# Ledger of designs, part 44: peptides against a protein of PDB entry 4DOW

Target 1, 157 residues: chain A of PDB entry 4DOW
Amino acid sequence: TFSWVGRPLPNRKQFQQMYREICMKINDGSEIHIKVGQFVLIQGEDNKKPYVAKLIELFQNGAEVPPKKCARVQWFVRFLEIPVSKRHLLGRSPPAQEIFWYDCSDWDNKINVETIIGPVQVVALAPEEVIPVDQKSEETLFVKLSWNKKDFAPLPP

## One batch from the design tools (peptide; made by RFdiffusion4, then SolubleMPNN)

Design b2_p15_2_s3 (from b2_p15_2, 8 letters changed)
Fold by OpenDDE base, seed 3:
Structure b2_p15_2_s3 (fold): chain B 157 residues (1-157), chain A 15 residues (1-15)
Amino acid sequence: as target 1 above (157 residues)
Amino acid sequence: FDESYKKLLEKSKSL
């Protein structure tokens, strides 16, 4: 179950009520609060790894009947999601923990909050910083670069 | 990452 936390935030979108935080109630009855700006795992297709996204907006979409709890996200892409023919552009073999800022607008950035699996830690690193591969950091994802379907580039500001 | 993912699946949302 997903429920809004707090009152709606001011916004300029006619049919959207914006929120800063949402509560995710899990099977054991405990609650996880997720806020705008945090990173989440989104249900993947079939048995694929979940997608990684940063929450940009949380909103009730009043244009739909019934209203839907939605989020706008910044997508990240895994190395293995990048076309095989273009992976060489990275010039290195990334660790499994590395993800890339998806710098394109061709993907739908609106999701239903029901697709959220849970929170995940994503850490931005400078290019020269080493990604920890030890078990201590196994649950953390790291981002150094963006991917715009053409090439890899430094992270957007 | 896989371990955390599995953990999240085990503690999946219900309501």
Scores: peptide ipSAE 0.121, ipTM 0.789, DockQ to the pose 0.058; fails the geometry check
Fold by OpenDDE base, seed 4:
Structure b2_p15_2_s3 (fold): chain B 157 residues (1-157), chain A 15 residues (1-15)
Amino acid sequence: as target 1 above (157 residues)
Amino acid sequence: FDESYKKLLEKSKSL
């Protein structure tokens, strides 16, 4: 189950109540708190790895009946999600932990919070920095570049 | 990552 943490933030959007934090109660009864600005794993399709996203907004959509707990996200994309014909544009073989900032608006960036699997650690690196590939970094994802469906580019400011 | 993901799935399925 998901529940809001704290009071709604001031906003001018009709039918929306915005929040800074949400509480995710998991199977063992423990709670995980997730805040705007953190990274999460989103449930993927059958036999697909989960999507990676950064939380931009947490809000309750009062225009729906019943109201839904939602989030706006910045999507990331895995290398293997990039079309085979375009992968060569990276010019290197990335480690499995590398993801890319999805710099395109064709994906719906609104999700239901119930699709959140849990938090994940994402670390931004400069292009010249080495991605550590060891047991300690197994749970961490790394981002150096953006992908806009046409080419790779430096991360947006 | 795959092993970590599997562990997360087992642990973090929401109520």
Scores: peptide ipSAE 0.105, ipTM 0.783, DockQ to the pose 0.059; fails the geometry check
Fold by OpenDDE base, seed 5:
Structure b2_p15_2_s3 (fold): chain B 157 residues (1-157), chain A 15 residues (1-15)
Amino acid sequence: as target 1 above (157 residues)
Amino acid sequence: FDESYKKLLEKSKSL
């Protein structure tokens, strides 16, 4: 169950009410609040691992009937989601915790909030920084580079 | 990641 937190943000979009925060009620009845700018796991397709995304906007889409709670996201891609034929372009074998900023517009960046599995920690690192692999960081994903379906590049600002 | 993900699912799957 998802519910908006706070009042809609002022905006000029006639059919969209924008919010800063959403509340996700989870299995045990507790609540997790997720804000714009945070990272989430999004339900994958059938028998696929979840996607990683940064929340850019949270909005109720009044153009739909009934209105839907939606989000606009910045996608990230895991190494194993990159086509096998392109993986060599990285020039190294990344740790399992590394993800990449997806720098393409071919993916729909609008999602239904119902597809959100939960929050995830994503940390941006400089290329020279080592990804820590320890018990404390096992739940953390790290991003150094972007992927634009052609090549890897420095992470966007 | 898979192990941590499983743990996350147990905790944070939405209703």
Scores: peptide ipSAE 0.109, ipTM 0.786, DockQ to the pose 0.057; fails the geometry check
Fold by OpenDDE base, seed 1:
Structure b2_p15_2_s3 (fold): chain B 157 residues (1-157), chain A 15 residues (1-15)
Amino acid sequence: as target 1 above (157 residues)
Amino acid sequence: FDESYKKLLEKSKSL
């Protein structure tokens, strides 16, 4: 179950109520709070690994009947999601913890909050910084570059 | 499949 936390934020978008935070209730009765600006795992297709996204907006879409709890996200892409023919452009074999900022608009960036699996830690690094691969960092994902379907590039500011 | 992600998946959501 997902429920809004706090009062709606002021906005001018028709049919939309925006929020800062959402609460996800899990089976054991515990609650996980997720805020705009945090990173989440999104349910993948079939048995594929979850997608990674940054929450940009949390909103209730009143244009739908019934209204839906939604999020607007910035997508990240895993190396193995990049076409095989383009992977060589990276010039290196990335660790499993590396993800890439998806710098394209062809993907729908609106999701239903029910597809959120949970929060995940994502850390931005400069190209010269080493991605740690020890046990302590196994739960953290790292991003150094963007991917725009044509090439890799420095991270957007 | 990452063990951390697997753990999250095991935490099933409730209504």
Scores: peptide ipSAE 0.118, ipTM 0.780, DockQ to the pose 0.062; fails the geometry check

Design b2_p15_2_s4 (from b2_p15_2, 9 letters changed)
Fold by OpenDDE base, seed 3:
Parts: C-alpha cells; sequence; structure tokens
Structure b2_p15_2_s4 (fold): chain B 157 residues (1-157), chain A 15 residues (1-15)
C-alpha cells in the first residue's frame, strides 16, 4: 500500500499533484518512507534483478482514470544490462556493486509507484576511488560513470 | 523491513 505523505507541493503542471514523500506499507505492517532524491529498487522482469532508479518526482497523475500514483526517475543500468557487444568499452571488469547513470532518453522514466520494491543506497565515486567490497558495503551500490548506449563517460554534472 | 524485501535487496546487489 502506497500513500502520500505531507501536503502537495506547489505545482504548475496541470493534472499532476506533486509530493515530496510517499509511504510504503509492506506486508508485515511496517512503513517505509521514501522521498524525492532517494534511490529505489524497481521491480524487474521475470527472473531479472531489480532496476535501480533515483526518484526525481512523486506525483499523482490526475489525467488518468482512476488517478495513479507515479514517479519520474533517473534510471541506472547494471553492467549485465548493457549489450554484450559494448561491455568491452568499459575497459575493466566492474564489481557487482557498480551501476551506471543511464544518460539516454529512450527509456520511459515514468513509473507506477507500485513497482517500487524499496530504498537502496547509491554512492557516487570519483573514477580513482575504489569500490568497497567488504560486507560493510555489500548492500550499497556505486556509480562512477554514465552510459549513453554508445560509450561510458564521466557522470553528468 | 520484512524478510522478503531483505532477501530481494541482497539478491539485487549480487550479479
Amino acid sequence: as target 1 above (157 residues)
Amino acid sequence: FDESYEKLLKKSKEL
């Protein structure tokens, strides 16, 4: 169950009511609050690992009937989601914890909040910084580069 | 978090 937290934000977009925070109530009755700017795991396809995304906007889409609770996201991509023929462009074998900023507009960046699995920690690193591989950072994902379907590049500003 | 979420979270970090 998803419910809005707080009052709607000032917004000029017709048919959209924007929020800063959403509450996710899970099966055991506990509640997880997720805010704009945080990173989340999104339900993947069958037998596929969850997608990683940064929440940009939380909004109720009033143009739909019934209204839907939605989010706009910045997608990240896992190395194994990159076409095999292009993986060599990275020039190294990344650890499993590394993800890449998806710098392309061909993916729909609007999601239904019902696809959110939960929050995840994502840390941006400089290229020279080492990705920790100890248990302390096991549940943390790291991003150093962007991927634009053609090449890897430094993170967008 | 429930066990289901934690399991999925751990799975998501391992490729």
Scores: peptide ipSAE 0.029, ipTM 0.651, DockQ to the pose 0.040; fails the geometry check
Fold by OpenDDE base, seed 5:
Structure b2_p15_2_s4 (fold): chain B 157 residues (1-157), chain A 15 residues (1-15)
Amino acid sequence: as target 1 above (157 residues)
Amino acid sequence: FDESYEKLLKKSKEL
């Protein structure tokens, strides 16, 4: 179950009520609050690993009937989501914790919040920075580069 | 995506 936290933000977007925070209630009764700007895991297709995304907007879409709780996201991609034929462009074998800023608009960046599995920590690193591999860092994903379906590039600002 | 995340995945959302 997802519920909005706080009052809707002032906005002029037609049919949309924007929020800063949403609460995800899990069956065990626990609640997870997720805010705009945080990173989340999104349910993958079939048995694939969850997608990674940064929440850009949280909004109730009144243009849909019934209104849906939605988010706009910035997608990230896992290395294994990149086509096999293009993985060599990275020039290295990334650790499992590395993800890439998806710099394309071909992916629908609107999601239903119900697809959110939970929060995840994503840390941006400079290319020269080493991704830590200790146990304390295993819960953290790291991003150094973007992927635009053609090549890898430095992270966008 | 470590074992901790797998644990997270085992948590089902309340409908």
Scores: peptide ipSAE 0.030, ipTM 0.664, DockQ to the pose 0.060; fails the geometry check
Fold by OpenDDE base, seed 1:
Structure b2_p15_2_s4 (fold): chain B 157 residues (1-157), chain A 15 residues (1-15)
Amino acid sequence: as target 1 above (157 residues)
Amino acid sequence: FDESYEKLLKKSKEL
């Protein structure tokens, strides 16, 4: 289950209440708090690997009946999600921990919070920095570049 | 994504 943490933030959106933080309750009764600005794993389709996203907004959508707890996200893409015909454009074989900033507007960036699996650590690196591939960083994802369906580019500010 | 996240998924699915 998901519950809002704290009081709604001021906003001008007629049918939305915005929040800083949401609480995810898990089976053992413990709770995981997730805030705007953090990175999360989103349930993949079928048996596919989870998607990666950065939380931009947390809001209750009052336009829905009944109201729904939602998030607006910045998507990331895994290398294996990129079409086979375009993977060569990277010019290298990336480690499994590398993800790419999705620089396109064709994907719906509104999600239901119930699709959130949990938080994940994402670290931005400069191109010259090496992605560590050891057990200590095994759970951490790294981003150096963006992907706009045509080519790879330097990471946005 | 590893076993820890799979475990997290299992814990979250029932709530």
Scores: peptide ipSAE 0.032, ipTM 0.684, DockQ to the pose 0.063
Fold by OpenDDE base, seed 4:
Structure b2_p15_2_s4 (fold): chain B 157 residues (1-157), chain A 15 residues (1-15)
Amino acid sequence: as target 1 above (157 residues)
Amino acid sequence: FDESYEKLLKKSKEL
């Protein structure tokens, strides 16, 4: 179950109410609060790892019947989601914890909040920084580069 | 799925 936290933010969109925070109630009755700017795991396809995204906007779409709780996201991609024929362009074998900023507009960046599995920690690193691969960091994802379907590049500012 | 991901999925599916 998802519910809005706080009052709607002022905006000019006629049929949308924007929010800063949403509450996710999980099976054990506990609550997880997720804010704009945080990273989340999105439900993947059957037997596939969840997608990774950064929340850009949280909004209720009043144009739909019934109104839907939605989010706008910045997508990330896992190395295994990149076509096999282009993986060599990275020039190295990345650790499993590395993800890439998806720098394309061909993916729909609007999601239903019901597809959110939960929050995840994502850390941006400079190219020269080493990704720690130890037990304490196994749940943390790291991003150094963007992927635009053609090549890898430094992260956008 | 990683065990951590599976746990999150199980906790989130019903509510």
Scores: peptide ipSAE 0.031, ipTM 0.678, DockQ to the pose 0.067; fails the geometry check

Design b2_p15_3_s1 (from b2_p15_3, 6 letters changed)
Fold by OpenDDE base, seed 1:
Structure b2_p15_3_s1 (fold): chain B 157 residues (1-157), chain A 15 residues (1-15)
Amino acid sequence: as target 1 above (157 residues)
Amino acid sequence: DKVKEELEKINEKYS
């Protein structure tokens, strides 16, 4: 169960109410609050592993009947989701905790909030910084580069 | 913890 937290933000988008925060109710009765700017895990398609995304906007889409709670996201991609023929372009074998900023517009970046599994920690690193792989960082994902379906590149500003 | 479980699955498959 998802519910909005706080008052709607000012916006000019027709048929939309924007919010800064949403509340996700868990089975045990506890609640998790997720805000714009945080990172989340999104349910994968066809029982695949979940996707990673950064929340850009939280909004209720009033153009739909009934209105739907939605989010606009920035996608990330895992190394194994990159075509086999292109993986060599990275020039190294990345750890499992590394993800890549998806720098393409071909993916739909609008999701239903019901697909959100929960929050996840993502840390941006400079290329020279080492990704820790010890037990202390096993629950943290790291991003150094972007992927634009052609090559890897430095992160966007 | 649902998030922890999913992260463990991701790390196991993509390591």
Scores: peptide ipSAE 0.039, ipTM 0.686, DockQ to the pose 0.039
Fold by OpenDDE base, seed 2:
Structure b2_p15_3_s1 (fold): chain B 157 residues (1-157), chain A 15 residues (1-15)
Amino acid sequence: as target 1 above (157 residues)
Amino acid sequence: DKVKEELEKINEKYS
């Protein structure tokens, strides 16, 4: 279950109440708080790996009946999500921990918060930096490049 | 590298 933390942020959107933080109740009874700006894993389709996203906004959508707890996100894309015909453009075989900043607007960036699996750590690296694969970083995701459905590009310095 | 700096700051703040 998900519940808002704190008071709504002031805004003039008629059907949206914005929040800074949301509480996710875990099955063991514990709670994890997720804030705007954090990275999260989003439930994938069928047997697909979870999507990766950065939370940009948290809001309750009053235009829906009943009102829904939603988020606006910046998407990342996994290498295997990139079409097979275009993967060669990377020029290398990325490690499983590498993700790419999705630099397109064709994906709907609004999600229901119930699709959030949990928080995840994302670290930006320079292209020349090596992605570590040790015990403490095995669940950390790394981003070096953006993907715009046409080609890979360096992240802005 | 503003993106890198932002991500590092976020990770530092929330990790």
Scores: peptide ipSAE 0.017, ipTM 0.534, DockQ to the pose 0.028; fails the geometry check
Fold by OpenDDE base, seed 5:
Structure b2_p15_3_s1 (fold): chain B 157 residues (1-157), chain A 15 residues (1-15)
Amino acid sequence: as target 1 above (157 residues)
Amino acid sequence: DKVKEELEKINEKYS
């Protein structure tokens, strides 16, 4: 169950009420608050690992009946989501914790909040920095590069 | 590197 936290933010977007924070109630009755700017795991396809995304906007879509709780996101992509034929462009074998900033507009960046699994930690690293694989960082994802379906590139300045 | 800086700020706030 998802519910808005706080009052709608001032905006001029037609059919949209924007919010800063949403509350996710999970099975044990506990609540998780998720804010714009945080990183989340999004439900993937069947038998697929969750997608990783940064929340850009939280909004109620008034164009639908009934209105839907939605989010706009910046996608990240896992290495295994990249076509096999293009993986060699990375020039190395990345650890499982590495994700890539998806620098394309072909993916729909609007999601239903009900697809949010929960928050996740994402850390940006310089290209020369080594991704830690110790016990403390097992649940942390790391990003060094962007992927635009053609090549890998440094993160935008 | 605005993206990296933003991510670092977020990490500081939410870690």
Scores: peptide ipSAE 0.017, ipTM 0.534, DockQ to the pose 0.028; fails the geometry check
Fold by OpenDDE base, seed 4:
Structure b2_p15_3_s1 (fold): chain B 157 residues (1-157), chain A 15 residues (1-15)
Amino acid sequence: as target 1 above (157 residues)
Amino acid sequence: DKVKEELEKINEKYS
């Protein structure tokens, strides 16, 4: 289950209440707090691997019946999600921990918070920085580049 | 830990 943490933020949108933080209650009764700006794993479709996203906005959509707890996200894409015919454009074989900033607007960036699996650590690196592949970094994802369905490029400012 | 399990599945694909 999901519940809002704190009071709604000042907002001019007629049917939306904005929040900074949400509480996720797991099956064992423990609670995880997730804030705007953090990275999360999103439930995959049809037994596919989960998606990776950065939370940009947390809001309750009062225009829906019943009202829905939602989020706006910045999507990331894993190397295996990129078409096989385009993977050669990277010019290297990425480690398992590397993901890419999805620089396209064709994906719906609105999600239901119930699709959130949990938080994940994502670290942005400069192109020349080495991605660590040791045991300590196994649970951390790294991003160096963006993908816009045509080519890889440096991250947007 | 559900998150840890999902990350392990992703990493194992590249091993």
Scores: peptide ipSAE 0.037, ipTM 0.677, DockQ to the pose 0.037

Design b2_p15_3_s2 (from b2_p15_3, 8 letters changed)
Fold by OpenDDE base, seed 3:
Structure b2_p15_3_s2 (fold): chain B 157 residues (1-157), chain A 15 residues (1-15)
Amino acid sequence: as target 1 above (157 residues)
Amino acid sequence: DKVLEELKKIQEKYS
């Protein structure tokens, strides 16, 4: 169960009520609050790891009947989601914790909040910084580069 | 904290 937290934010988008925060009710009855700017795991396909995304907007889509709770996201891509034929462009074998900023507009950036599994920690690193591989950092994902379907590049400014 | 524990479990499961 998802519910809005706080008052709607001022915005000029027709048929959209913008919010800063949403509450996710977990099966055990506890509540998790997720805010714009945080990173989340999005439900993936069967037998596929969840997608990783950064929340850009939280909004109620009044253009739909009934209205839907939605989010606009910045997608990240896992290495294994990159076509096999292009993985060599990275020039290295990334650790499992590494993800890439998806620098393309071909993916739908709007999601239903019901697809959110939960929050996840994502840390941006400089190219020279080493991604920790110890157990303490296994819960954290790391991003160094972007992927634009053609090549890997530094993170967008 | 129960909520914090759940968050850690989620990250552990899907990281």
Scores: peptide ipSAE 0.019, ipTM 0.582, DockQ to the pose 0.032
Fold by OpenDDE base, seed 1:
Structure b2_p15_3_s2 (fold): chain B 157 residues (1-157), chain A 15 residues (1-15)
Amino acid sequence: as target 1 above (157 residues)
Amino acid sequence: DKVLEELKKIQEKYS
């Protein structure tokens, strides 16, 4: 169950109410609050690993009947989601914790909030920084590069 | 922390 937190933000988008925060109710009755700017896991297809995304906007889409709670996201991609024929372009074998900024516009960046599994920690690193692979950081994802379907590149500013 | 425990369970299920 998802519900908006706080008052709607001022905006000019027709048929949309924008918010800064949403509340996710969990099975045991506990609640998780997720804010714009945070990173989340999105339900994957079938039984595959969930997608990773950064929340850019939270909004209720009033153009739909009934209105839907939605989010606009910046996608990340896991190494195993990259086509096999292109993986060699990285020039190294990345750790499982590494993800890549998806620098393409071909993916729909609008999602239903119901697909959100929960928050996740994502840390941006410089190329020279080493990704820690110990138990203490196993739940944290790291990003160094972007992927634009053609090659890997430095992160956008 | 109950929230963290539940989150880990959910993430494990979908991971």
Scores: peptide ipSAE 0.020, ipTM 0.604, DockQ to the pose 0.037
Fold by OpenDDE base, seed 2:
Structure b2_p15_3_s2 (fold): chain B 157 residues (1-157), chain A 15 residues (1-15)
Amino acid sequence: as target 1 above (157 residues)
Amino acid sequence: DKVLEELKKIQEKYS
């Protein structure tokens, strides 16, 4: 279950109440708080790995009946999500931990918070930095480049 | 390198 933390942020959107933080109740009874700006895993399709996203906004959508707890996100893309015909453009075989900043607007960036699996650590690296693949960092994801469905590019300086 | 810097700052803040 998900519940808002704190008071709504002031905004002039008629049907949206914005928040800074949301609480996710875990099955063991514990709670994890997720804030705007953090990275999360989003439920993938059947037999697919979760999507990776950065939370940009948290809001309750009052235009829906009943009102829905939603988020706007910046998507990342996994290498295996990139079409096979275009993967060669990277020019290397990335480690499984590498993700790419999705620099396109064709994906709907609004999600229901119930699709959030949990937080995930995403570390930005310069192109020359090596992605560490050790036990303590096995679940950490790394981003060096953006993907715009046409080519890979360095993250904007 | 604005995006890279932003991501690094966010990672530092929430780590």
Scores: peptide ipSAE 0.049, ipTM 0.677, DockQ to the pose 0.029; fails the geometry check
Fold by OpenDDE base, seed 5:
Structure b2_p15_3_s2 (fold): chain B 157 residues (1-157), chain A 15 residues (1-15)
Amino acid sequence: as target 1 above (157 residues)
Amino acid sequence: DKVLEELKKIQEKYS
């Protein structure tokens, strides 16, 4: 169950009520608050790992009946989501914790909030920084590069 | 690096 937290933000977008925060109530009855700007795991396809995304907007889509709770996201991609034929372009074998900023517009960046599994920690690293692989960082994802379906590139300065 | 800096700021905010 998802519910808006706080009052809608002032905006001029037609048929959209924007919010800063949403409350996710999970099975055990506990509540997780997720805010714009945070990183989340999104339900993937069957037998696939969840997608990783940064929340850009939270909004109620009034153009639909009934209105839908939605989010706009910036996608990240896991290495294994990159086509096998192009993985060599990275020039190295990345650790499992590395993800890449998806720098393409071909993916729909609007999601239903119901597809959100939960928050996830994403840490941006400079190219020279080493991704830690200790137990304390097992659940943390790291991003150094972007992927635009053609090549890897440093994150924009 | 705008993106990198932005991400680091977010990390600080939500850490």
Scores: peptide ipSAE 0.036, ipTM 0.662, DockQ to the pose 0.029; fails the geometry check

Design b2_p15_3_s3 (from b2_p15_3, 5 letters changed)
Fold by OpenDDE base, seed 1:
Structure b2_p15_3_s3 (fold): chain B 157 residues (1-157), chain A 15 residues (1-15)
Amino acid sequence: as target 1 above (157 residues)
Amino acid sequence: DPLKEELEKINEKYS
């Protein structure tokens, strides 16, 4: 289950209440707090590997009946989610921990918070920095480049 | 590490 933490933030959007933080209650009864700006795993389709996203906004959409707890996200894409015909454009075989900033607007960036599986650690690296692949960093994802459906490029500012 | 344990559980279920 999900519940808001703290008081709503000021905003100009009608029928919306914005928040900084949400509480996720997990199976054992413990709670995980997730804040705007953090990274999360989103449930994938057909039991495939979860999607990765950065939380940009947390809001309750009062225009819906009943109101829905939602989030706006910045999507990341895994290498295996990129079309086979274009993977060669990277020019290298990335480690499994590498993800790419999705620099397109064709994907819906609004999600229901109930699709959030849990938090994940994402670290941005410069192109010359090496992605560690040892067991100590296996839980961390790394991003060096963006993907715009046509080519790979440096990360946006 | 609770986060690592959770990620392992997630990966086991969804990967």
Scores: peptide ipSAE 0.020, ipTM 0.563, DockQ to the pose 0.039
Fold by OpenDDE base, seed 3:
Structure b2_p15_3_s3 (fold): chain B 157 residues (1-157), chain A 15 residues (1-15)
Amino acid sequence: as target 1 above (157 residues)
Amino acid sequence: DPLKEELEKINEKYS
């Protein structure tokens, strides 16, 4: 169950009520608050790892009947989601914790909030920084590069 | 910590 937290934010988008925070009710009754700017796991296909995304906007889509709780996201892509024929462009074997900023607009950036599994920690690193693979950081994902379907590139400053 | 437990469940489910 998802519910908005706080008052709608000022916006100029017709039929959209913008929010900063959403509350996710977990089955055990506990609540997790997720804010714009945080990273989340999005439900993937069957037998697939969840997608990783950064929340850019949280909004109620009033153009739909009934209104839908939605989010606009910045997608990340896992290495194994990159076509096999292009993985060699990375020039190295990334650890499982590495993800890539998806620098392309061909994916639908609008999601239903009910597809959110939960929050996840994503840390941006410089190329020279080592991704820790210890158990302490096992639940943390790391991003160094972007992927634009053509090549890998350093993250924009 | 309920958040920690939930994250552990997520990791377990999608391992």
Scores: peptide ipSAE 0.019, ipTM 0.558, DockQ to the pose 0.035
Fold by OpenDDE base, seed 5:
Structure b2_p15_3_s3 (fold): chain B 157 residues (1-157), chain A 15 residues (1-15)
Amino acid sequence: as target 1 above (157 residues)
Amino acid sequence: DPLKEELEKINEKYS
């Protein structure tokens, strides 16, 4: 289950109540607090690896009846999500931990918070930095480049 | 750490 943490933020968006933080109740009864700006795993399609996203906004959508807890996200894309015909554009074989900033607007960036699996650590690296693959970092994802469906590029500022 | 355990399960499931 998901519940808002704190009071709604002041905003001028019609039919939306914005929040900074949401509480996720997991199976063992413990609670995980997720804030705007953090990275999360979003459930994928059947037999698909979870999507990776950065939370941009948390809001209750009052335009729906009943109101829906939603989030706006910045998507990342895994290498295996990139079309096979275009993977060669990277010019290297990335480690499994590498993800790419999705620099396109064709994906719906609004999600239901129920699709959030949990938080995940994402670290931005400079192009020359090596992605660590040691046991300590195996749960961390790394981003060095963006992907705009045509080519890879340096990360946006 | 519950988060670590959860992430490990996710990784195992989708590996």
Scores: peptide ipSAE 0.019, ipTM 0.553, DockQ to the pose 0.037
Fold by OpenDDE base, seed 4:
Structure b2_p15_3_s3 (fold): chain B 157 residues (1-157), chain A 15 residues (1-15)
Amino acid sequence: as target 1 above (157 residues)
Amino acid sequence: DPLKEELEKINEKYS
């Protein structure tokens, strides 16, 4: 169950109410608050790991009946989601915790908030920084580079 | 930390 936190933000969009924060009620009845700018796991396809995304906008879409709680996201991509034929372009074998900033516009960046599994910690690192690989860091994802379907590159400014 | 425990279960489910 998802519910808005706070009042709608001022905006000029005719059919949208924008918000800064949403409340997610989980299985045990506890509540998790997720804000714009945080990272989340999105429900994946059958037998696939969840997608990783950064929340850039939270809004209610009033053009739909009934109105839907939605989000706009910046997608990340896991190494195993990259085509096998292009993985060599990285020039190294990344740890399982490494993800990549998806620098393409071909993916729909609008989601229903009900597809959010929960928050996740994502840490941006410089290319020369070492990704810690241990049980304590297993829950944290790390990003060093972007992927634009053609090559890897430094993160956007 | 209940959040940590839940995230751990999620990670285990999708690992």
Scores: peptide ipSAE 0.019, ipTM 0.551, DockQ to the pose 0.036

